# Designs tried in a protein design run: peptides against a protein of PDB entry 1EMU. Part 77

Target 1, 132 residues: chain A of PDB entry 1EMU
Amino acid sequence: PPYLKWAESLHSLLDDQDGISLFRTFLKQEGCADLLDFWFACTGFRKLEPCDSNEEKRLKLARAIYRKYILDNNGIVSRQTKPATKSFIKGCIMKQLIDPAMFDQAQTEIQATMEENTYPSFLKSDIYLEYT

## One batch from the design tools (peptide; made by RFdiffusion4, then SolubleMPNN)

Design b2_p21_2_s2 (from b2_p21_2, 10 letters changed)
Fold by OpenDDE base, seed 1:
Structure b2_p21_2_s2 (fold): chain B 132 residues (1-132), chain A 21 residues (1-21)
Amino acid sequence: as target 1 above (132 residues)
Amino acid sequence: SAALEATSEEVIEELLEEEES
């Protein structure tokens, strides 16, 4: 069943609607759902191909991601991203150089945080175990 | 996957709505 694949990799968990729902519920209980939301935001942002018609949309989205997750020093995403990574993102926003890959390093760092902490804990949680 | 893509899109739309409010 799919839940066995969830235990094999985080990516498999995030490729499944039920997996996403359960993991997000768990993260909310732990007060760190922003890790997952930021990860999905980065994925969605990178998917938007630059063109004249969506330039404003991409800029607005980049600013929204920056303000919600990076600029908030009390947020878990900000605490789990390196200063150099955050300063690079800030620079992109200020210069209005909105490259599709501008959040890639931050996403990598947040993914590593999940891999090392919340994902293993999820697999030991009553939420996951009761589902199996 | 479809689930991953759909979830990403939902998060993006929510962020854009919040930005416009």
Scores: peptide ipSAE 0.741, ipTM 0.953, DockQ to the pose 0.896
Fold by OpenDDE base, seed 2:
Structure b2_p21_2_s2 (fold): chain B 132 residues (1-132), chain A 21 residues (1-21)
Amino acid sequence: as target 1 above (132 residues)
Amino acid sequence: SAALEATSEEVIEELLEEEES
C-alpha cells in the first residue's frame, strides 16, 4: 500500500495526496508547516517557464516566496536556510534576475531539514501510525 | 506526480493571491 512507500522516501510521501495531507497535518501540529509549503512553492515556481507572458507573474511569485519565507527572520524556513542562500535569493529579487532555479538551493536545504527531522518524526507519529 | 503538481500549483496560487491582497 502507498503508506509503505511513504516510509521509504520523502519523495514518495510528497507524490501522494493522502501523504501530503497527513504530513502537512503533522507539520502544522509541530508548528513547521511552512517547510512543506515552501518546498511546494519552490517546485511550482521552477515549473513556470520563463517567457514574455509569464515574466510579471514569475517576478510577483518570486517576491511573494521571498517575503513570506526568506525575509521573515522569525520563520522556520529562514532559520533553516544558510545566509549565503538567502543572500543569493535576495540578490535575484533586487536585480530582478528571476531564474527558474533561483530557489533550488533553498529548497534543497529545507528538504534536508525535513529529511533529517520532521519526516522521520512523522513516521513515528500517531497520525501516520493510526493511518496504517 | 499529479498530486505533487496539483499541490504545487495550489501553493503558488495562494501565494499570488496573498501578494495581490
Scores: peptide ipSAE 0.741, ipTM 0.953, DockQ to the pose 0.917
Fold by OpenDDE base, seed 3:
Structure b2_p21_2_s2 (fold): chain B 132 residues (1-132), chain A 21 residues (1-21)
Amino acid sequence: as target 1 above (132 residues)
Amino acid sequence: SAALEATSEEVIEELLEEEES
């Protein structure tokens, strides 16, 4: 069953709608759902290819991601990203140089945070265990 | 996957709506 694949990798968990839902529920209880939302935001952002028709949309989206997750120093995403990474993102926003990969490092760091903490904890949680 | 793509799109659209409001 799919839940066995969820235990094999975080990516497998995030490739499944039920997996996403359960994991998000768990993260909400832990007060860190923003980790997952940010991760998905970065994924969605990277898929928007630069072109004349997407320029304004991409800039707005980049600003939204920055303001919601990076700028807030009290947010969990901000706390789990390195200063240099946040500074780079800020620079991109200020310069309006919106490369599709501008959030890649931040996404990597947040993914590592999930891999090292919340994902393993999820696999030990009542939410996951009761589902199995 | 379809789930990953759909979720990503939903998050993006929500962020854009918030940005424009």
Scores: peptide ipSAE 0.740, ipTM 0.953, DockQ to the pose 0.902; fails the geometry check
Fold by OpenDDE base, seed 4:
Structure b2_p21_2_s2 (fold): chain B 132 residues (1-132), chain A 21 residues (1-21)
Amino acid sequence: as target 1 above (132 residues)
Amino acid sequence: SAALEATSEEVIEELLEEEES
């Protein structure tokens, strides 16, 4: 069953609608749902191909991601990303150099945070165990 | 996957809506 694959990798969990829903519910209870939302935001941003028609949209989205998750010093995403990574993102925003990969390092760091803490905890949670 | 792609799209749409407010 799919829930067994969820325990094999975080990627498998995030490839499943039920997995995403359960994991997000767990993260909300832990006060760290922003980790997952940021991860998905980065994924969605990266897939937007740079072109004339997308330029304004991509800039607005980059600014939104930056303001919501990176600029907020009290946010969990900001706390779990390295200063150099946040500085790079800020630089991209200020220069309006919006490369599709500008959030890649931050996404990697947030993914590592989930892999090391929240994902293992999820697999031990009542939410997951009761589903199995 | 379709679930991952759909969720990503939903998240960015929500972010853009919030930015417009």
Scores: peptide ipSAE 0.741, ipTM 0.953, DockQ to the pose 0.915; fails the geometry check

Design b2_p21_2_s3 (from b2_p21_2, 10 letters changed)
Fold by OpenDDE base, seed 2:
Structure b2_p21_2_s3 (fold): chain B 132 residues (1-132), chain A 21 residues (1-21)
Amino acid sequence: as target 1 above (132 residues)
Amino acid sequence: SEALERESERVIEELLKEEEE
């Protein structure tokens, strides 16, 4: 069953609609759903191919991600990303150098946070166990 | 996966909507 694959890797969990839904519910209860939303935002951003027609859209999206998750020092994403990483992102925004990979390091750091903390806790949660 | 792509797109659209408000 798919839920067994979820226990094998975080990637498997995030590749499943039901897995995403349950994990999001768990994270909301823990007050850290922004970790997941940021991760998905980065994934979606990276997939937007740079071109003339996407230039404004990509810049707006980059700014939105930055303002919502990076700029807020009290946010969970900001607290779980390194200062150098946040500084790099800020620099990209200010210089309007919007490379598809500009959030990769931040996404890696947030993924590590989930791998080490929230993901293992989810597998021990009533939400997951009751689903199995 | 399709689920991952769908969720990513949803989150992006929400962010863009908020940016315009």
Scores: peptide ipSAE 0.769, ipTM 0.956, DockQ to the pose 0.899; fails the geometry check
Fold by OpenDDE base, seed 4:
Structure b2_p21_2_s3 (fold): chain B 132 residues (1-132), chain A 21 residues (1-21)
Amino acid sequence: as target 1 above (132 residues)
Amino acid sequence: SEALERESERVIEELLKEEEE
């Protein structure tokens, strides 16, 4: 069943609608749902191919991601990303150099945080265990 | 996967909506 695949990798969990829902519920209870939303935001942003027609949209989205998750020093995403990574993102925003991969390093760092902490805890949670 | 793509799109749309408010 799918829930067994969820325990094999975080990627398998995030590839499943039910897995995403349960994991988000768990993260909300832990006060760190922003980790997951940021990860999905980065994934979606990278999928937007640069072109003249979506330049404004991509810039707005990059700014939104930056302001919501990176700029807030008290936010969980900001606390779990390295200063150099945040500085790079800020530079991209200020210079309006919006490369599809500009959030990749931050996403990697947040993914590592989930892999090391929240994902293992989720697999031991009542939410996951009751589902199995 | 389709679920991952749909969720990514949902999050993006919410961010853009908040940016417009």
Scores: peptide ipSAE 0.769, ipTM 0.956, DockQ to the pose 0.899; fails the geometry check
Fold by OpenDDE base, seed 5:
Structure b2_p21_2_s3 (fold): chain B 132 residues (1-132), chain A 21 residues (1-21)
Amino acid sequence: as target 1 above (132 residues)
Amino acid sequence: SEALERESERVIEELLKEEEE
């Protein structure tokens, strides 16, 4: 069943609607749902290919991601990303150089945080265990 | 996956909505 695959990899968990839902519920209880939302935001952002027609949209989205997750020093995403990574993102925003990969390093760092902490904890949680 | 793509799109739309406010 799918829940067994969720225990094999975080990627498998995030590829499943039920997995996403349960994991988000868990993260909300832990006060760190922003990790997941940021990860999905980065994934979606990277898929928006640069073109004249979506330049404004991409810039707005980049700004939104930056303001919500990076600029908030008290936020978990900000706390779990390296200063150099955050500075790079800020630079991109200020220069309006919105490369599809501009959040890749931050996403990698947040993914590592989830892999090392919240994801393993989720697999030990009542939410997951009761689902199985 | 479709689920991943759908969730990514949802999050993006919410962010863009908040940005306009």
Scores: peptide ipSAE 0.770, ipTM 0.956, DockQ to the pose 0.897
Fold by OpenDDE base, seed 3:
Structure b2_p21_2_s3 (fold): chain B 132 residues (1-132), chain A 21 residues (1-21)
Amino acid sequence: as target 1 above (132 residues)
Amino acid sequence: SEALERESERVIEELLKEEEE
């Protein structure tokens, strides 16, 4: 069943609608749902192909991601990303150089945080265990 | 996966909606 695949890798969990829902519920209880939302935001952002018609949309989205997750010093995403990574993103925003890969390093760092902490905890949670 | 793509799109749409408010 799918829940067994969820225990094999975080990616498998995030490839499943039910897995995403349960994991998000767990993260909300832990006060760190922003980790997951940021991860998905980065994924979606990277999928937006740069072109003349998308330029304004991509800039707005990049700014939104930056303001919500990176600029907030009290946010968990900000606390779990390296200063150099945040500085790079800030630079991209300020210079309006919006490369599809501009959040890749931050996404990698947040993914590592989930892999090391929240994902293992989720697999030990009542939410997951009761689902199985 | 479709689920991953759907969730990514949902999050993006929410962010853009908040930006407009």
Scores: peptide ipSAE 0.768, ipTM 0.956, DockQ to the pose 0.896

Design b2_p21_2_s4 (from b2_p21_2, 11 letters changed)
Fold by OpenDDE base, seed 2:
Structure b2_p21_2_s4 (fold): chain B 132 residues (1-132), chain A 21 residues (1-21)
Amino acid sequence: as target 1 above (132 residues)
Amino acid sequence: SEALDATSEEVIEKLLEEEEK
């Protein structure tokens, strides 16, 4: 069953709609759903191909991600990303250098946070165990 | 996956909507 794959890797969990839903529910209870939302935001952003028709959209999205998750020093994403990473992102925004990979390092750091903390906790949670 | 793609799209669309406010 898919839920067994969820226990093998975070990637498998995030490739499944039910897995995403359950994990997000868990994260909300833990007050850290922003970790997952940021991760998906970065994924979605990177998928947008740079072109004339997407330029405005990509810039707006980059700014939105920055303001919501990086600039907010009280947010869990900001607390779980390195200062140099946040500084780099800020620089990209200020210079309007919107490369598809500009959030990659931040996404990696947030993924590591999930891998080390929330994901293992999820696998021990009543939400996951009751699903199995 | 379809789930990952759909979820990422939903998230960025929501962010863009919030940005327009």
Scores: peptide ipSAE 0.753, ipTM 0.954, DockQ to the pose 0.913; fails the geometry check
Fold by OpenDDE base, seed 1:
Structure b2_p21_2_s4 (fold): chain B 132 residues (1-132), chain A 21 residues (1-21)
Amino acid sequence: as target 1 above (132 residues)
Amino acid sequence: SEALDATSEEVIEKLLEEEEK
């Protein structure tokens, strides 16, 4: 069953609608749902290929991601990303150099945080165990 | 996956809506 694949990799968990829902519920209870939302935001942003027709949209989205997750010093995403990474993102926003990969390093760092902490905890949680 | 794609799109749309406010 799919829930067994969820225990094999975080990627498998995030490829499943039920997996995403359960994991997000768990993260919300732990006060760190922003980790997952940021991860998905970065994924979605990278998928938007630069062109004249979506330039404004991409800039707005980049700004939204930056302001919500990076600029907030009290946020868990900000606390779990390196200063150099945040500075790089800020620079991109200020210069309006919106490369599709501008959030890649931050996403990697947040993914590592989930891999090392919240994902293992999820697999031991009542939410996951009751589902199995 | 479809689930991943749909979820990422939903998150983006929500962020853009909040940005417009």
Scores: peptide ipSAE 0.752, ipTM 0.954, DockQ to the pose 0.894; fails the geometry check
Fold by OpenDDE base, seed 5:
Structure b2_p21_2_s4 (fold): chain B 132 residues (1-132), chain A 21 residues (1-21)
Amino acid sequence: as target 1 above (132 residues)
Amino acid sequence: SEALDATSEEVIEKLLEEEEK
């Protein structure tokens, strides 16, 4: 069953609607749902291919991601991303150099945070265990 | 996956809506 795959891979968990829902519920209880939302935001952003018709949209989205997750010093995403990574993102925003990969390093760092902390905790949580 | 794609799209749409405020 899918819930067994969730225990084997974070990727498997995030490929499943039920898995996403349960994991997000858990993260909300832990006050760190922003980790997952940021991860999905980065994924969605990277999928938007640069072109003349969506340049403004991509810039707005990049700004939104930056303001909500990177600029907020009290946010968990900001606390779990390296200063150099945040500075790079800021530079891209200021220069309006909106490359599809501009959030890749930050996403990698947040993914590592989830892999090392929240994902293992989720597998030990009542939410997951009672589901199984 | 469809779940991953749908969730990513939902998050993006929400962020864009908030940015317009």
Scores: peptide ipSAE 0.751, ipTM 0.953, DockQ to the pose 0.894
Fold by OpenDDE base, seed 4:
Structure b2_p21_2_s4 (fold): chain B 132 residues (1-132), chain A 21 residues (1-21)
Amino acid sequence: as target 1 above (132 residues)
Amino acid sequence: SEALDATSEEVIEKLLEEEEK
């Protein structure tokens, strides 16, 4: 069953609607749902191909991601990303240089945080175990 | 996957809606 694959990799968990739902519920209880939302935001942003019709949309979205997750020094995403990474993102926003990959390093760092902490904890949680 | 794509799109749409407020 799919829940067995979820225990094999975080990617398998995030490729399943039920897996995403359960993991998000767990993260909300832990006060760190922003980790997952930021990860999905970065994924969605990178998928927007630069073109004339997407220019304004991409800029607005980049600013939204920056303000919600990076700018707030008290937020969990900000606390789990390196200063140099946040500074790079800020620079991109200020210069309006919004390459599709501008959030890649931040996403990698947040993914590592989930891999090392929240994902293993989820697999030991009542939420996951009750589903199995 | 479809689930990953759908969730990504949903998050993006929500962020854009909040940006317009």
Scores: peptide ipSAE 0.749, ipTM 0.953, DockQ to the pose 0.913; fails the geometry check

Design b2_p21_3_s1 (from b2_p21_3, 10 letters changed)
Fold by OpenDDE base, seed 1:
Structure b2_p21_3_s1 (fold): chain B 132 residues (1-132), chain A 21 residues (1-21)
Amino acid sequence: as target 1 above (132 residues)
Amino acid sequence: SEDDELIEEAIKLGIEEALSR
């Protein structure tokens, strides 16, 4: 069953609708749902191919992600992102150079945080174990 | 807010991308 694949990799968990739902519920209880939301937001942002018609929207979205997750020093995403990475993102925003890959490094760092901490904890959680 | 709506949309797109793999 799919829940066994979830235990093999975070990727497998995040490729499954039920897996995403359960994991996010767990993260909310742990007060760190922003990790997953940011991760998906980065993926969604990267999916938006730059063109004349969506340039303004892409800039607004980049600014929104920056303000909510990177600029907030009290946020878990900010605390788990390296200063150089945050500085790079800030630079992109200030220069209005909105490359689809501008959040890639931050996404990687947040993914590593989940891999090392919340993902293993999820596999030991009542939410996951009761599902199995 | 507009920021929240934009982020929500991006999250939705991200999930769709993940589920399409």
Scores: peptide ipSAE 0.839, ipTM 0.974, DockQ to the pose 0.923
Fold by OpenDDE base, seed 3:
Structure b2_p21_3_s1 (fold): chain B 132 residues (1-132), chain A 21 residues (1-21)
Amino acid sequence: as target 1 above (132 residues)
Amino acid sequence: SEDDELIEEAIKLGIEEALSR
């Protein structure tokens, strides 16, 4: 069953609708749902190919992600990303150089945070165990 | 807000991408 695959990799958990739902519920209870939201936002951002019709929208989205998750020093995403990574993103925003990969390093760092902390905790949670 | 709507759309797109694999 899918829940066994979820225990094998975070990727398997995040490519399953039920897995995403349960994991996000768990993260909300832990006060760290922003980790997953940021991760998916980065994926969505990267899928927006640069073109004349979406250049302004991509800039606005990049700024929105930056303001919500990176600039907020009290936020969990900001606390779990390296200063150099945050500085790079800030630089991209300030220079209006909005490359599809500009959040890749931050997404990687947040993924590592989930892999090391919240994902293992989820597999030990009542939410997951009661589902199995 | 506009920021929230943009992020929500991006999250939706990201989830769709993940589910399409």
Scores: peptide ipSAE 0.837, ipTM 0.973, DockQ to the pose 0.924
Fold by OpenDDE base, seed 2:
Structure b2_p21_3_s1 (fold): chain B 132 residues (1-132), chain A 21 residues (1-21)
Amino acid sequence: as target 1 above (132 residues)
Amino acid sequence: SEDDELIEEAIKLGIEEALSR
């Protein structure tokens, strides 16, 4: 069953609708749902190919992600991303150089945070174990 | 807020990408 695959790979957990739902519920209880939300937001942002018709929207979205997750020093995403990474993102925003990959490094760092901490904890959680 | 709406949309897109694999 899918829940066994979830225990083998974070990727398997995140490509499953039920897995995403349960993991997010767990993260909310731990006060760190922003990790997953940011991760998906970065993926969604990267899917938006630059073109004349979506330039303004992409800029607005980039700024929104920056303001919510990177700029806020009280946020878990900000605390789990490296200063150089945050500085790079800030630079992109200020220069209005909105490359689809501008959040890639931050996404990688947040993914590592989940891999090392919240994902293992999830597999030991009542939420996951009750599901199995 | 507009920011929240944009982020929510991006999250949905990201989830769709993940689920498509």
Scores: peptide ipSAE 0.838, ipTM 0.973, DockQ to the pose 0.939
Fold by OpenDDE base, seed 4:
Structure b2_p21_3_s1 (fold): chain B 132 residues (1-132), chain A 21 residues (1-21)
Amino acid sequence: as target 1 above (132 residues)
Amino acid sequence: SEDDELIEEAIKLGIEEALSR
């Protein structure tokens, strides 16, 4: 069953609709749903290929992601991203150089955070165990 | 807010990408 695959890798959990739902519920209870939301937001952002028609929208989205998750020093995403990574993102925003990959390093760091902390905890949670 | 709406849309796109694989 799918829940067994979820225990094998975070990737398997995040490519399953039920897995995402349960994991996000768990993260909300832990006060760190922003980790997952940011991760998906980065993926969505990267899918937006640069073109004349979406340039302003991409910039606005980049700024929104930056303001919500990176600029907030008290936020979980900000705390779990390296200063150099945050500085790079800030630089992109200030220079209005909005490359589709500008959040890739931050996404990688947040993914590592989930792998090391919240994902293992999820597999021990009542939410997951009662689902099995 | 506009920021929230943009992020929400991006999250949806990201989820769709993940589920498509």
Scores: peptide ipSAE 0.838, ipTM 0.973, DockQ to the pose 0.936

Design b2_p21_3_s2 (from b2_p21_3, 10 letters changed)
Fold by OpenDDE base, seed 3:
Structure b2_p21_3_s2 (fold): chain B 132 residues (1-132), chain A 21 residues (1-21)
Amino acid sequence: as target 1 above (132 residues)
Amino acid sequence: SEDDELIKEAIELGIKEQLSR
């Protein structure tokens, strides 16, 4: 069953609707839901290919992601991203150079954070164990 | 807020993208 794959990799967990739901519920309980929300926001952002019709929207979205997750030093995403990564993102925002991949490094770092902390904890959680 | 709506939309798109893999 899919829940066994969830224990094998975080990616398997995140490409399953039930997995996402359960994991997010767990993260909310741990006060870490922003990690997953940011991760998916980055994926969604990257999916928006630059074109004349969505240029302004992409900029607004990039700014929104930056303000919510990167700029807030008290936020868990900000605390779990490297200064150089945050500086790069800031630079992109300031220069209005909104490449689809501009959040890739931050997404990778947040993914690593989940891999090292919340993901293993999830696999030990009542939520997951009761699901199995 | 507009930011929240944009992020929400992005999250939904991200989930959709991930689930379609």
Scores: peptide ipSAE 0.850, ipTM 0.977, DockQ to the pose 0.924
Fold by OpenDDE base, seed 4:
Structure b2_p21_3_s2 (fold): chain B 132 residues (1-132), chain A 21 residues (1-21)
Amino acid sequence: as target 1 above (132 residues)
Amino acid sequence: SEDDELIKEAIELGIKEQLSR
């Protein structure tokens, strides 16, 4: 069953609609749903290929992600991303150089945070165990 | 807010992308 695959890797969990739902519920209870939301937002952002028709929208989205997750030093995403990574993102925003990969390093760092902490905890949680 | 809507859309797109893998 799918829940067994979820225990094999974080990506297997995130490749499943039910897995995503349960994991996000868990993260909300832990006060760190922003980790997953940011991760998916970065994925969505990267899928928006640059073109004349979406350039302004891409810039607005980049700014939105920056303001919500990176700029706030008290936010969990900000606390779990390296200063150099945040500075790079800020630079991209200020220069309006909006490459599809501009959040990749931050996404990687947030993924590492989930791998190290929240994902293992999820597998020990009542939410997951009761589902199995 | 506009920021919230943009992020929401990006999240939905990200989930769709991940589920399609």
Scores: peptide ipSAE 0.850, ipTM 0.977, DockQ to the pose 0.924
Fold by OpenDDE base, seed 2:
Structure b2_p21_3_s2 (fold): chain B 132 residues (1-132), chain A 21 residues (1-21)
Amino acid sequence: as target 1 above (132 residues)
Amino acid sequence: SEDDELIKEAIELGIKEQLSR
């Protein structure tokens, strides 16, 4: 069953609708749902291909992600991203150079945080164990 | 807020993308 695949990799957990739902519920209880929300926001942002028709919207979205997750020094995403990464993102925003890959490094760092901490904890959680 | 709506839309798109893999 899918829940066994979830224990094999974070990727398997995140490509399953039920897995995403349960993991997010767990993260909310731990006060760190922003990790997953940011991760998916970055994926969605990267999917938007640059073109004249969506240029302004892409800029607004990039700014929104930056303001909510990167600029907030009290947020868990900000605390789990490196200063150089945050500075790079700020630079892109200031220069209005909105490349689809501009959040890739930050997403990688947040993914590593989940891999090392919240994902293993999830597999030991009552939420996951009761589902199995 | 506009920021919240944009992020929400991006999250939904991100989930859709991931589920299609």
Scores: peptide ipSAE 0.851, ipTM 0.977, DockQ to the pose 0.939
Fold by OpenDDE base, seed 5:
Structure b2_p21_3_s2 (fold): chain B 132 residues (1-132), chain A 21 residues (1-21)
Amino acid sequence: as target 1 above (132 residues)
Amino acid sequence: SEDDELIKEAIELGIKEQLSR
């Protein structure tokens, strides 16, 4: 069953609608839903292909992600991303060089955080165990 | 806010992308 696959890899968990929902619920209870939201926001951002018609929107979105997750020093995403990574993102924003991959390193770092901390905890959570 | 809506849209797109894999 899918819930067993969720225990095998974070990827399997995030490839499943129910898995995403349960994991996000867990993260919200832990006060760190921003980790997952940021991760998906980065994925969504990367999916947007640069073109003349969406340049302004992509810039606005990049700025929004930056302001909400990177610039917020009290946020868990900011705390779990390296200064050099945040500086790079800031540079992209300031220079208006909005490459689809500009958040990739940050996303990788947040993914590592989830892999090392929240994902294992989720598998031990009442939310997951009661689902099984 | 506009930022919140943009991020929400991006999250939804990200989820859609991930689920399509």
Scores: peptide ipSAE 0.851, ipTM 0.977, DockQ to the pose 0.924

